# Peptides against a protein of PDB entry 5K2M: the designs that were tried, part 169

Target 1, 273 residues: chain A of PDB entry 5K2M
Amino acid sequence: MRIGITYTVLRREEMAIKERAGEFGEVVMLHEDDLLFPGNYDLDVVIIRNVSHFKALYTARLFESEGIPTVNSSRLIFEAGDKLFATLRLAGKVPVPEWKAALSEGGALRVPDSLGYPLVSKPVFGSWGRLLAKVNDRDSLEAVLEHRKWMKNPLYGIHYFQEFVEKPGRDIRSYVIGGEFVGAIYRYSNHWITNTARGGKAEPCSDPEVEELSVKAWEAFGEGALAIDIFESEKGLLVNEVNPNMEFKNAARVTGADMAGKLVEYAVEVAKT

## One batch from the design tools (peptide; made by RFdiffusion4, then SolubleMPNN)

Design b2_p25_3_s4 (from b2_p25_3, 13 letters changed)
Fold by OpenDDE base, seed 2:
Structure b2_p25_3_s4 (fold): chain B 273 residues (1-273), chain A 25 residues (1-25)
Amino acid sequence: as target 1 above (273 residues)
Amino acid sequence: MMAKEREELEKEAEEFFEKLREEEE
């Protein structure tokens, strides 16, 4: 078996994936500079680890066009990597924060009529809590909309809002690969944006309700490897978002779960189908 | 903060900035 791994930066995750993939076959590391299409790639499967959502999406689709399956698939990257499209999948299967989408400034100004305040404004793409805004009032909403109007990427004109969820100073990140729950962590933060990359601490999460909900959230997409962000709310557990290009170094360290191994095992399974 | 914890945070910051660059292009 020949396993490709596409990457932008060789992180701890990519190193772990490479190491584990070596147990199953020949590993071909493919930096973004090595990728040219159409090409002749002698690979049975490709694990997509490009940092950019769009580069990951297009890389997956390009390999698929050559008849090479990818983990994750371009379909999954597309649907899970867009916060609005992910919400559309999730909302039919699991509890999610209340949300609204608007396609104009005039539409966005009516969002509080349905959701009230405070709101969270999110771009439909992006990571690390970039351009997340807590919108407490009308003035703040107008300011966010004004700034979005002058952003170059047309996707910033898609206005996605959630209710603000009061969290107990933490959130949950779980991991589901091939329909199997692999592990979960609590991410602690003193800020309403909980992210370990912003100096948050991580602790193991051993909650059967989190496990069950995580699997159900994965089933909304029905394939691949997903990180799942879950909020602890007064209404119970809410699935906030999913990530088809997961970071797992902190989760693997804290839980002891073999996330890289599970990802490779799933990729090998995909290659055999 | 232990030296190892600092190095981990620095690596996480580097990954953050890399994501920023790739999403801006």
Scores: peptide ipSAE 0.013, ipTM 0.461, DockQ to the pose 0.162; fails the geometry check
Fold by OpenDDE base, seed 1:
Structure b2_p25_3_s4 (fold): chain B 273 residues (1-273), chain A 25 residues (1-25)
Amino acid sequence: as target 1 above (273 residues)
Amino acid sequence: MMAKEREELEKEAEEFFEKLREEEE
């Protein structure tokens, strides 16, 4: 068994994945600078750990074009890594925050007619709460839309909105790998954006409803390793988004779950199929 | 890898993520 690991930065996660992968076979670390295609890669599977969503997506697709399976697959990265495409999958299986998509400014200006205020404006791509805006009124909506016109990436012209969900000063991050629930954490923040990468405290989450919902959310995609963001709302648990390029340092530390091991085990299973 | 080397790599990763945030802005 030869296991590739692609990476941008050797984080704690990549180190843990490398260490665990060494128990199953030969490990080939592949920095982004090492990646040239087409190539003659002698690998049974590749674990994709590129930081950039797009680099991860294209890296996965390039290995797949050479007959090498990836974890995650380019299909999963594509569908789960786009907030709108992920919502389309999730909405058919699990409760999600109310959402609207608009393909023009004129369409976006009508979103409050359906969702009301406050709204959350999200880019369809990006991480760590970048370019999330709480839109409280018409003036704020117009300002966000005006700024989006001047952004260079055409994907900023895809207007994705959610209802603002009142949360109890925390959200939930769960992890499902190969259909198995691995663990979950609470992420505490005094800010409406509860991401631990912004200084939030993490605590273990042991809730059977979270476990069940997390597995159902994973089943909406049906493959791979996903981090799942869940909101506690007055309406119950809502699946906000999924991440096919999960960070798990804090979750592994807090829960003691072998997330790196579970990821490698799944990659080995994928290699054998 | 010694604990210090890991902390340095974590710091470098944090700095890299900060830089990525600046480049995506």
Scores: peptide ipSAE 0.013, ipTM 0.452, DockQ to the pose 0.437
Fold by OpenDDE base, seed 3:
Structure b2_p25_3_s4 (fold): chain B 273 residues (1-273), chain A 25 residues (1-25)
Amino acid sequence: as target 1 above (273 residues)
Amino acid sequence: MMAKEREELEKEAEEFFEKLREEEE
């Protein structure tokens, strides 16, 4: 078996994936600078670890065009990596924060009539809390919408909003690979954006309700490896978003779960199908 | 790869991702 691994930067995750993949076959590391298509790639499967959502999406689709399966698939990256498309999948299966989408400024100005204030403005693409805004009133909504008009990417004209969820100074990140729950962590922060990438403490989360909800959230997509962000609210657990290109170094360290091994095992199963 | 080369690559990667996060804030 020949396993490709595409990457932008060799992180702890990519090193762990490489090490575990070496137990199953020959490993071919493919930096973004090594990728040219069409090519004659002799690979049974490719694990996609490009940092950019769009580079990951196109890389997956290019390998698939040559008959090489990918983890994750281009379909999963497309649907899970867009916050609105992910919400559309999730909302039919699991509890999610109340949300609205608008396709114009005039539509966006009516969102508070249904969601009220405070609300959260999100771009449909992007990671690590980029361009998240807590909108407390009409003046702040108008300011966010005005700034969006001058952004170059037309996707900023897609207006996605959620209710503001009051959290207990933490959120939950869980991991599901091939339909199996692998582990979960609490992420602590004094900021309303609780991402561990911003210096938050991580602790193990052992909650059967989180495990059940995480598997159901994965089933909304039905394939691949996903990180799942869950909020603790007065309404109970809410699935906020999913990530098809997960960071797991902190979760693996804190839980002791072999997330890299589980990802490789799933990729080997995909290669045999 | 020797242990030292791995440690240097890990450090460079961490610094790179910290910069990316700062550019996204």
Scores: peptide ipSAE 0.012, ipTM 0.456, DockQ to the pose 0.679
Fold by OpenDDE base, seed 4:
Structure b2_p25_3_s4 (fold): chain B 273 residues (1-273), chain A 25 residues (1-25)
Amino acid sequence: as target 1 above (273 residues)
Amino acid sequence: MMAKEREELEKEAEEFFEKLREEEE
């Protein structure tokens, strides 16, 4: 078996994936600079670890065009990596924060009529809480919309909003690979944006309700490896978003779960189908 | 890709790498 691993930067995750993949076959590390298409790749499966959502998406689709399956698939990356498209999948299966989408400023200005204030403005793409805004009033909404007009990427003209969810100073990140729950962590932050990349503490989360909800959230997509962000709210557990290009170094460290191994095992299964 | 879009992406990448480095220290 020949396992490709595409990457932008060799992180702890990519090193762990490489090491575990070596137990199953020959490993071919593919930096973004090495990727040209169409190409003659002799690979049974490719694990997609490109940092950029769009680079990951296009890389996956390009390998698929050569008849090489990817983990994650371009379909999953596309649907899960866009916050709005992910919400469309999730909303039919699991509890999610109340949301609205608008395609114009005039539409966006009516969002508070439904969601009220405060609300959260999110770009449909992007990671690490970039361009998240807590919008407390009309003036703040107008400011966010004005700033979006001057952003060059047309995707910033897609206005995605959620209700503001009061969290208990933490959120939950769970991991589901191939439909199996692998583990979960609490991420602590005093800021309304919980992100481990901002120096938050992580602790193991052992909650059967989180496990059940995480699997159901994964089933909304039906394939691949997902990190799932869950809020603890007064309404109960809410699935906020999913990530098809998951970071797991902190979760693996805290839980002791072999997330890299589980990802590789799943990729090997995908290669055999 | 316009020069400014590249600069923005490069800056986003740099910020990402800085955050990764800060988590490793």
Scores: peptide ipSAE 0.008, ipTM 0.450, DockQ to the pose 0.050

Design b2_p25_4_s1 (from b2_p25_4, 11 letters changed)
Fold by OpenDDE base, seed 2:
Structure b2_p25_4_s1 (fold): chain B 273 residues (1-273), chain A 25 residues (1-25)
Amino acid sequence: as target 1 above (273 residues)
Amino acid sequence: SAMEKELEEGEKEYEELLKKLFEEE
C-alpha cells in the first residue's frame, strides 16, 4: 500500500496523518511544488490536504485522471467545499438556516423581502470566516454589494445569504469519516463568527442528537471525510456548512479521538475498492 | 526535535499564507 499525502504546509493535521499512514503502508509526502501532471504516480490512494479549495479540487481531479482514488474525491470537494452547492445537498436531508441565492445586485436587494434582517452574506468559497458580513439593514446590504462589484473573482458575483442565527456563544463542529461519527466539539467565541483559528476555547460535545444529525448530513454527500458545522438555534440544531478539507487538531486534542487514524483507515478502504 | 521544529515552521508558514490569502481576496 502506497499512500500519497498532498499538502501546502505541514500542519499538525498533516503530521498526524503522515504518522498514522506509516502504520498502514508506505507514505509519500507530496508538497504542492512537487506536483506535476501527468506524473505517472505509483500510488494506491492520495489524501488531499492542500489548503486552497481550488488547488485541492484540481489536485484530486488530476490524480483521479491517472486512475488514483483520492480522499476526498474531486466530486466531494466540489460539492461540499462550495457553500451554495453544499446547502443544496444538505437542505433535502437535514435542517439548515434559511437561505437565498441571487445572481445580480438587483436580485440580492430583494433578499430581505423574503428573509428579512439581519442577514449573513457569505462568499460561496473560502474559509476561516473570510468575507462573512452581518447585514443588519439596507445600507449595509448596499455596501456589501458595492464592494462585491470591485472584486476580481467572478464567483464574488454569486450572492449567497443566510438568516442570522443567534447562537449561545458557541457552535458545534463534528467529524464524520466514511459514514462513522468520530467526534464533536463545542467552539466558544465572543464573536458571532466562531473560528478555531482565532483562539476560541474548545470542549467535547457528547450529544446523541448531534451525532445523528452529523451522520445524516454526511449521508447527503455519501462519501469521504467531512467536518460539519452545526448551530444551536431557537429552532433546534441547524447544519450551517461542511468542510471537505477539515482542520481537526483541536478536536483531536479535546476529544482524544484518532481523527488522523480514521482518515487513513478510510483512505486504505478506498484504495481497496 | 527536528519534527517539532518542522511543525513550528509549518504553523508559521500557514499563518503567513492565511494573511496572504486574506490580502489577495
Scores: peptide ipSAE 0.085, ipTM 0.719, DockQ to the pose 0.665
Fold by OpenDDE base, seed 5:
Structure b2_p25_4_s1 (fold): chain B 273 residues (1-273), chain A 25 residues (1-25)
Amino acid sequence: as target 1 above (273 residues)
Amino acid sequence: SAMEKELEEGEKEYEELLKKLFEEE
């Protein structure tokens, strides 16, 4: 078994994956600067750990074109890594925050007619709560839309909105790999944007409802390794988003779950199919 | 340890990369 690991930066996650992969076979670390396609890669599977969503997506697709399966697949990265496409998958299977999408400023200005205020404006791509805006009123909506007009990336012209969910000072991040629930954490923050990368405290989450919901959310995609962000709301648990390029160092530390091992085990299974 | 140094350097590089990715978007 030859396991490739593509990466941009060697983080704790990549080190853990490398270490666990070494127990299953030969490990080939592939920095993104070393990748050239088409190429003659002698690999049974590649674990995708590129930091950039787009680089991860294209890297996965390029290996797949060489007949090498990837974890995650390019399909999963594409669908799960886009907030709108992920919502489309999730909405038919699990509770999600109320949402609207508009393809023009004129459409976006009508979103409050359906969702009311406050709203959350999200880009369809990006991580770490970048360009999230709490939109409390019409003036704020107009400002967000005005700023989007001047952004160079055309994807910023895709207007995705959610209802603002009042959270109890925390959210939940769960992990499902190959359809198996691996673990979950609470992420605490006094800010409406919760992110552990921004210095939030993490605690173990042991809730059967979270476990069941997380598996159902994963089943909406049907493959791969996903981190799942869940809100505790007055309406119950809501699946906010999923991440096909999960960070798990804090979750692994807090829960004691072998997330790196589970990821490698799944990659080995994928290689054998 | 050598690994701890590599991780520390990697974390710094990651932070720098995040800044670059934000600028490229």
Scores: peptide ipSAE 0.042, ipTM 0.599, DockQ to the pose 0.534
Fold by OpenDDE base, seed 4:
Structure b2_p25_4_s1 (fold): chain B 273 residues (1-273), chain A 25 residues (1-25)
Amino acid sequence: as target 1 above (273 residues)
Amino acid sequence: SAMEKELEEGEKEYEELLKKLFEEE
């Protein structure tokens, strides 16, 4: 078996994936600079580890066009990596924060009539809590909308809003690979935006309700490897978002779960299908 | 982090790509 691994930066995750993949077959590391299509890639499966959501999406689709399956698939990356599209999948299966989408400034200005204040403005793309805004009032909403007009990416004209969820100084990140719950962590932060990449403390999360909810959230997509962000709210557990391009170094370290191994095992399974 | 910077660059590159695609529409 020949396993490709596409990557932008060689991180701890990519190193772990490479090492584990070597136990199953020949590993071909493919830096973004090495990718040229159409090509004659002799690979049975490709693990997509490109940092950019869109580079990951297009890389996956390009390999699929050559008849090579990818983990994650371009479909999954597309649907899970867009916060609005992910919400559309999740909302019918699991509890999610209340949300609204608007396609114009005029529409966006009416969102508080439904969600109230405070609300959270999110871009539909992006990672690490970039351009998340807690919108407390009309003036703040107008400011966010004005700034969006000057952003170069037209996707910033897609206005996605959530209710503001009061969290207990933490959120939950769980990992589901091939429908199997692999593990979960608490991410602690004194800020309303929790992210371990920004230096937040992580601790193991052992909660059967989190496990069940995480699997159900994964089932909304039905394939691949997903990190799932869950909020502890007064209404119970809410699935906030999913990530098809997961970072797991902190979770693997804290839980001891073999996330790299599980990812490789799933990729091998996909290759055999 | 270096990775946050690379992601910022990757997102910028895509923002530029999408901008070009939408400007061409």
Scores: peptide ipSAE 0.026, ipTM 0.512, DockQ to the pose 0.054; fails the geometry check
Fold by OpenDDE base, seed 3:
Structure b2_p25_4_s1 (fold): chain B 273 residues (1-273), chain A 25 residues (1-25)
Amino acid sequence: as target 1 above (273 residues)
Amino acid sequence: SAMEKELEEGEKEYEELLKKLFEEE
């Protein structure tokens, strides 16, 4: 078996994936600079580890066009990597924060009529809490919308909002690969945006409800490897978002779960189908 | 180790890439 791994930068995750993939077959590391299509790639499967959501998406689709399956698939990357599209999938299966989408400023200004304040403005794309805004009032909403008008990417004109969820100073990140729950962590933050990149402590999360909910959230998509962000709310557990290009170094370290191995095992399964 | 150095370089490159992605988007 020949396993490709596409990557932008060699992180701990990519190293772990490479190492584990080597146990199953020949590993071909493919840096973004080396990717040209159409190409003659002799690979049975490609693990997509491009940092950019869009680069990952297009890379996956390009390999698929060559008849090479990818983990994750371009379909999954597309649907899971867009917060709105992910919400559309999730909302049918699991509890999610209340949300609204608007396609204009005029529509966006009416969102508080439904969600109230405070609400959270999110771009439909992007990671690490980028351009998340807690909107406490009308003035703040107008400011966010005004700033969005000057953003060049037309996707910033897609206005996605959630209710503000009060969290207990942490969130949950779980991992489901091929429908199997692999592990979960608590991510602690003193900021309303919980992100481990901001120096938050991670601790193992052993909660059967989290496990069950995580699997159900994965089932909304029905394939691939997903990191799932879950909020602990007064309403119970809420699935906030999913990530089809997961970071797992902290989770693997904290839980001891073989995230890389599970990902590779799944990729091998995909290659055999 | 050579691997640790490569990781450190990769982490720096990743941080720089993230900064660029934030600037270009």
Scores: peptide ipSAE 0.118, ipTM 0.731, DockQ to the pose 0.580

Design b2_p25_4_s2 (from b2_p25_4, 10 letters changed)
Fold by OpenDDE base, seed 3:
Structure b2_p25_4_s2 (fold): chain B 273 residues (1-273), chain A 25 residues (1-25)
Amino acid sequence: as target 1 above (273 residues)
Amino acid sequence: SHMEELLEKGEKEYEELLKKLFEEE
């Protein structure tokens, strides 16, 4: 078994994955600077750990073009890594926050007629709460839309909105790999945007409802390794988003779950299929 | 150890990358 691992930066996650992969076979670490295609790579599977969503997506597709399966697959990265496409998958299987999408400024200005205020404006791509805006009124909506006109990437012209969900100073991050629930944590923040990467505290989450909902959310995609963000709302648990390029250092530390081992085991299974 | 040094370097690089992303947006 020859296992590739692509990466941008060597983090705790990549080190843990490398160590566990070494128990199953030969490990080939591939920094972004080492990647050239076509490359005639001699690998049975590649674990994708590139930080950029787009670099991860293209890297996965390039290996697949050489007949090498990836974890995650380019299909999963595409479907799960776009907030709107992910919502389309999730909405048919699990409770999600109310949402609207508009393809023009004129359409976006009508979103409050359906969802009311306050709203959350999100880009369809990106991580760590970048460019999230709480929109409390018409003036704020117009300002967000005006700024989007001057953004260079055409994807910023895709207007995705959610209802604002009041959270109890925390959210839930769960992990499902190959259809198996691996673990979950609470992420605490004094800000309406909760993320441990921004200095939030993590604690273990042991809730059977979270476990069941997380597996159902994964089943909406049907493959791979996903981190799942869940809100505690007045309406109950809501699946906010999924991440096909998960960070798990804090979750592994807090829960003691062998997330790196589970990821490698799944990659080995994919290689044998 | 060599591995500890690589890990410390990677953690610093990642923190710098995150900082840059937050400042640019």
Scores: peptide ipSAE 0.251, ipTM 0.799, DockQ to the pose 0.815
Fold by OpenDDE base, seed 5:
Structure b2_p25_4_s2 (fold): chain B 273 residues (1-273), chain A 25 residues (1-25)
Amino acid sequence: as target 1 above (273 residues)
Amino acid sequence: SHMEELLEKGEKEYEELLKKLFEEE
């Protein structure tokens, strides 16, 4: 078996994936600078580890066009990597924070009529809590909308909002690969934005409800490897978002779970299908 | 070790990449 791994930078995750993949066959590391299409790639499967959402998406689709399956698939990357598209999948299967989408400033200004204040403004793309805004009042909403007008990327004109969820100083990150729950962690922060990539403390999460909800959230997409962000709210557990290009170094360290091994095992199964 | 050096380099490159992605997005 020949396993490709596309990457932007060699992180701990990519090194772990490479090492584990070597147990199953020949590993071909493919830096973004090495990728040209159409090409004659002799690979049975490609594990996508490009950092950029769009680079990952297009890389996956390009390999698929040559008959090489990817983990994750371009479909999954597309649907899970966009917060709005992910919400559309999740909302039919699991509890999610209340949300609204607007396609104009005029529409966005009416969002508080449904969600009230405070609400959270999110870009539909991007990671690590970037450009999240807690909107406490009308003046703040107008300011956020004004700033969006001057942003160059047209995707900032897609206005996605959630209710503000009061969290107990933490959130949950779980991991589901090929439909199997692999592990979960608590991410602690004194800020309303919790993210371990930004220096948040991580601890193991052993909660059967989290496990069940995580699997259901994965089933909303039905394939691949997903990190799942879950809020503990007064309404119960809410699935906030998913990530089709998971960071897992902290989770693997804290839980002892073989995240890289599970990912490679799944990729091998995909290659055999 | 060689592995530690690669990881340190990768972490630094990742941080720089995050800054670039912020500028592009």
Scores: peptide ipSAE 0.094, ipTM 0.734, DockQ to the pose 0.569
Fold by OpenDDE base, seed 4:
Structure b2_p25_4_s2 (fold): chain B 273 residues (1-273), chain A 25 residues (1-25)
Amino acid sequence: as target 1 above (273 residues)
Amino acid sequence: SHMEELLEKGEKEYEELLKKLFEEE
């Protein structure tokens, strides 16, 4: 078994994955600078750990084009890593925050007619809560839309909105790998944006409802390793988003779950199918 | 250890990357 691991930077996650992968076979670390395609890669599976969503997506697709399966697959990265596409999968399977998408400024200006205020503006791509805006009124909406016009990436012209969900000062991050629930944490923040990368505290979450919902959310995609962000709302649990490029160092530390091992085990299974 | 040094380097690089991403906002 030859296991590739693509990475941008060697984080705790990548180190843990490398160490666990070594128990199953030969490990080939592949920094982004080492990746050229078409290539002559002799690998049974590649674990995708590129930081950039798009780099991860293209890396996965490039390996797949050479007949090498990836974890996650390019399909999963594509569908799960885009907030709108993820919502399209999730909305038919699990409770999600109310959402609207608009493809023009004129369309976006009508979103409050359906969602009301406050609402949350999100880019369809990106991580770590970048460019999330709580939009409280018409003036704020117009400002967000105006700023989007000056952004270089055309994907900023895709306007994705959610209802603003009042959270109890925390959200839930769960992990499902290969359809199995691995663990979950509470992430605490005094800000409406909760993210552990921004210094949020984490505690173990042991809730059967979270576990069940997390598995159902994963089933909406049907493959891979996903981190799942869940809100505790007045309406109950809502699946906010999923992440196919999951960070898990804090979750692994807090829960004691062998997330790296589970990821590697799944990758080995994928290699054998 | 060598691995610890690599990890520390990686963590620093990741922090720098995050800073750049946030500064671009």
Scores: peptide ipSAE 0.254, ipTM 0.802, DockQ to the pose 0.871
Fold by OpenDDE base, seed 1:
Structure b2_p25_4_s2 (fold): chain B 273 residues (1-273), chain A 25 residues (1-25)
Amino acid sequence: as target 1 above (273 residues)
Amino acid sequence: SHMEELLEKGEKEYEELLKKLFEEE
């Protein structure tokens, strides 16, 4: 078996994936600079680890066009990597924060009529809490919308909002690969954005309700490897978002779970189907 | 170790990439 791994930078995750993949077959590391299409790739499966959502999406689709399956698939990357599209999948299966989407400034100005204040403005793409805004009032909403008008990418004109969820100073990140729950962590922060990449502390999360909810959230997509962000709210557990290009170095370290191994095992299964 | 050096380099490159992505957005 020949396993490709596409990557932008060699992180701890990519190193762990490489090491585990070596136990199943020949590993071919493919930096973004190595990727030209159409090409003659002798690979049974490709693990997609490009940092950019769009580069990951296009890389996956390009390999698929040549008959090579990818983990994650371009379909999953597309649907899970867009916050709005992911919400559409999740909302029918699991509890999610109340949300609204608007396609114009005029529509966006009416969102508080449904969600009230405070609300959270999110771009439909992007990671690490970039361009998340807590909007406390009308003046703040107008400011966010004004700034969005001057952003170059037309996707910033897609206005996605959630209710502001009061969290107990933490959120949960879980990992589901091939339908199997692999592990979960608490991410602690004094800020309303709880991201370990921004200096948050991680601790193991051993909660059967989290496990069950995480699997159900994964089932909304039905394939691949997903990190799942869950809020602890007064309403109970809410699935906030999913990530088809997961970081797991902190989770693996804290939980001891073999996330890289599980990812490789799933990729091998995909290669055999 | 050689691996640790590669990881440190990768982490720096990742941080730099993130900074660029934050600046480009």
Scores: peptide ipSAE 0.102, ipTM 0.733, DockQ to the pose 0.665

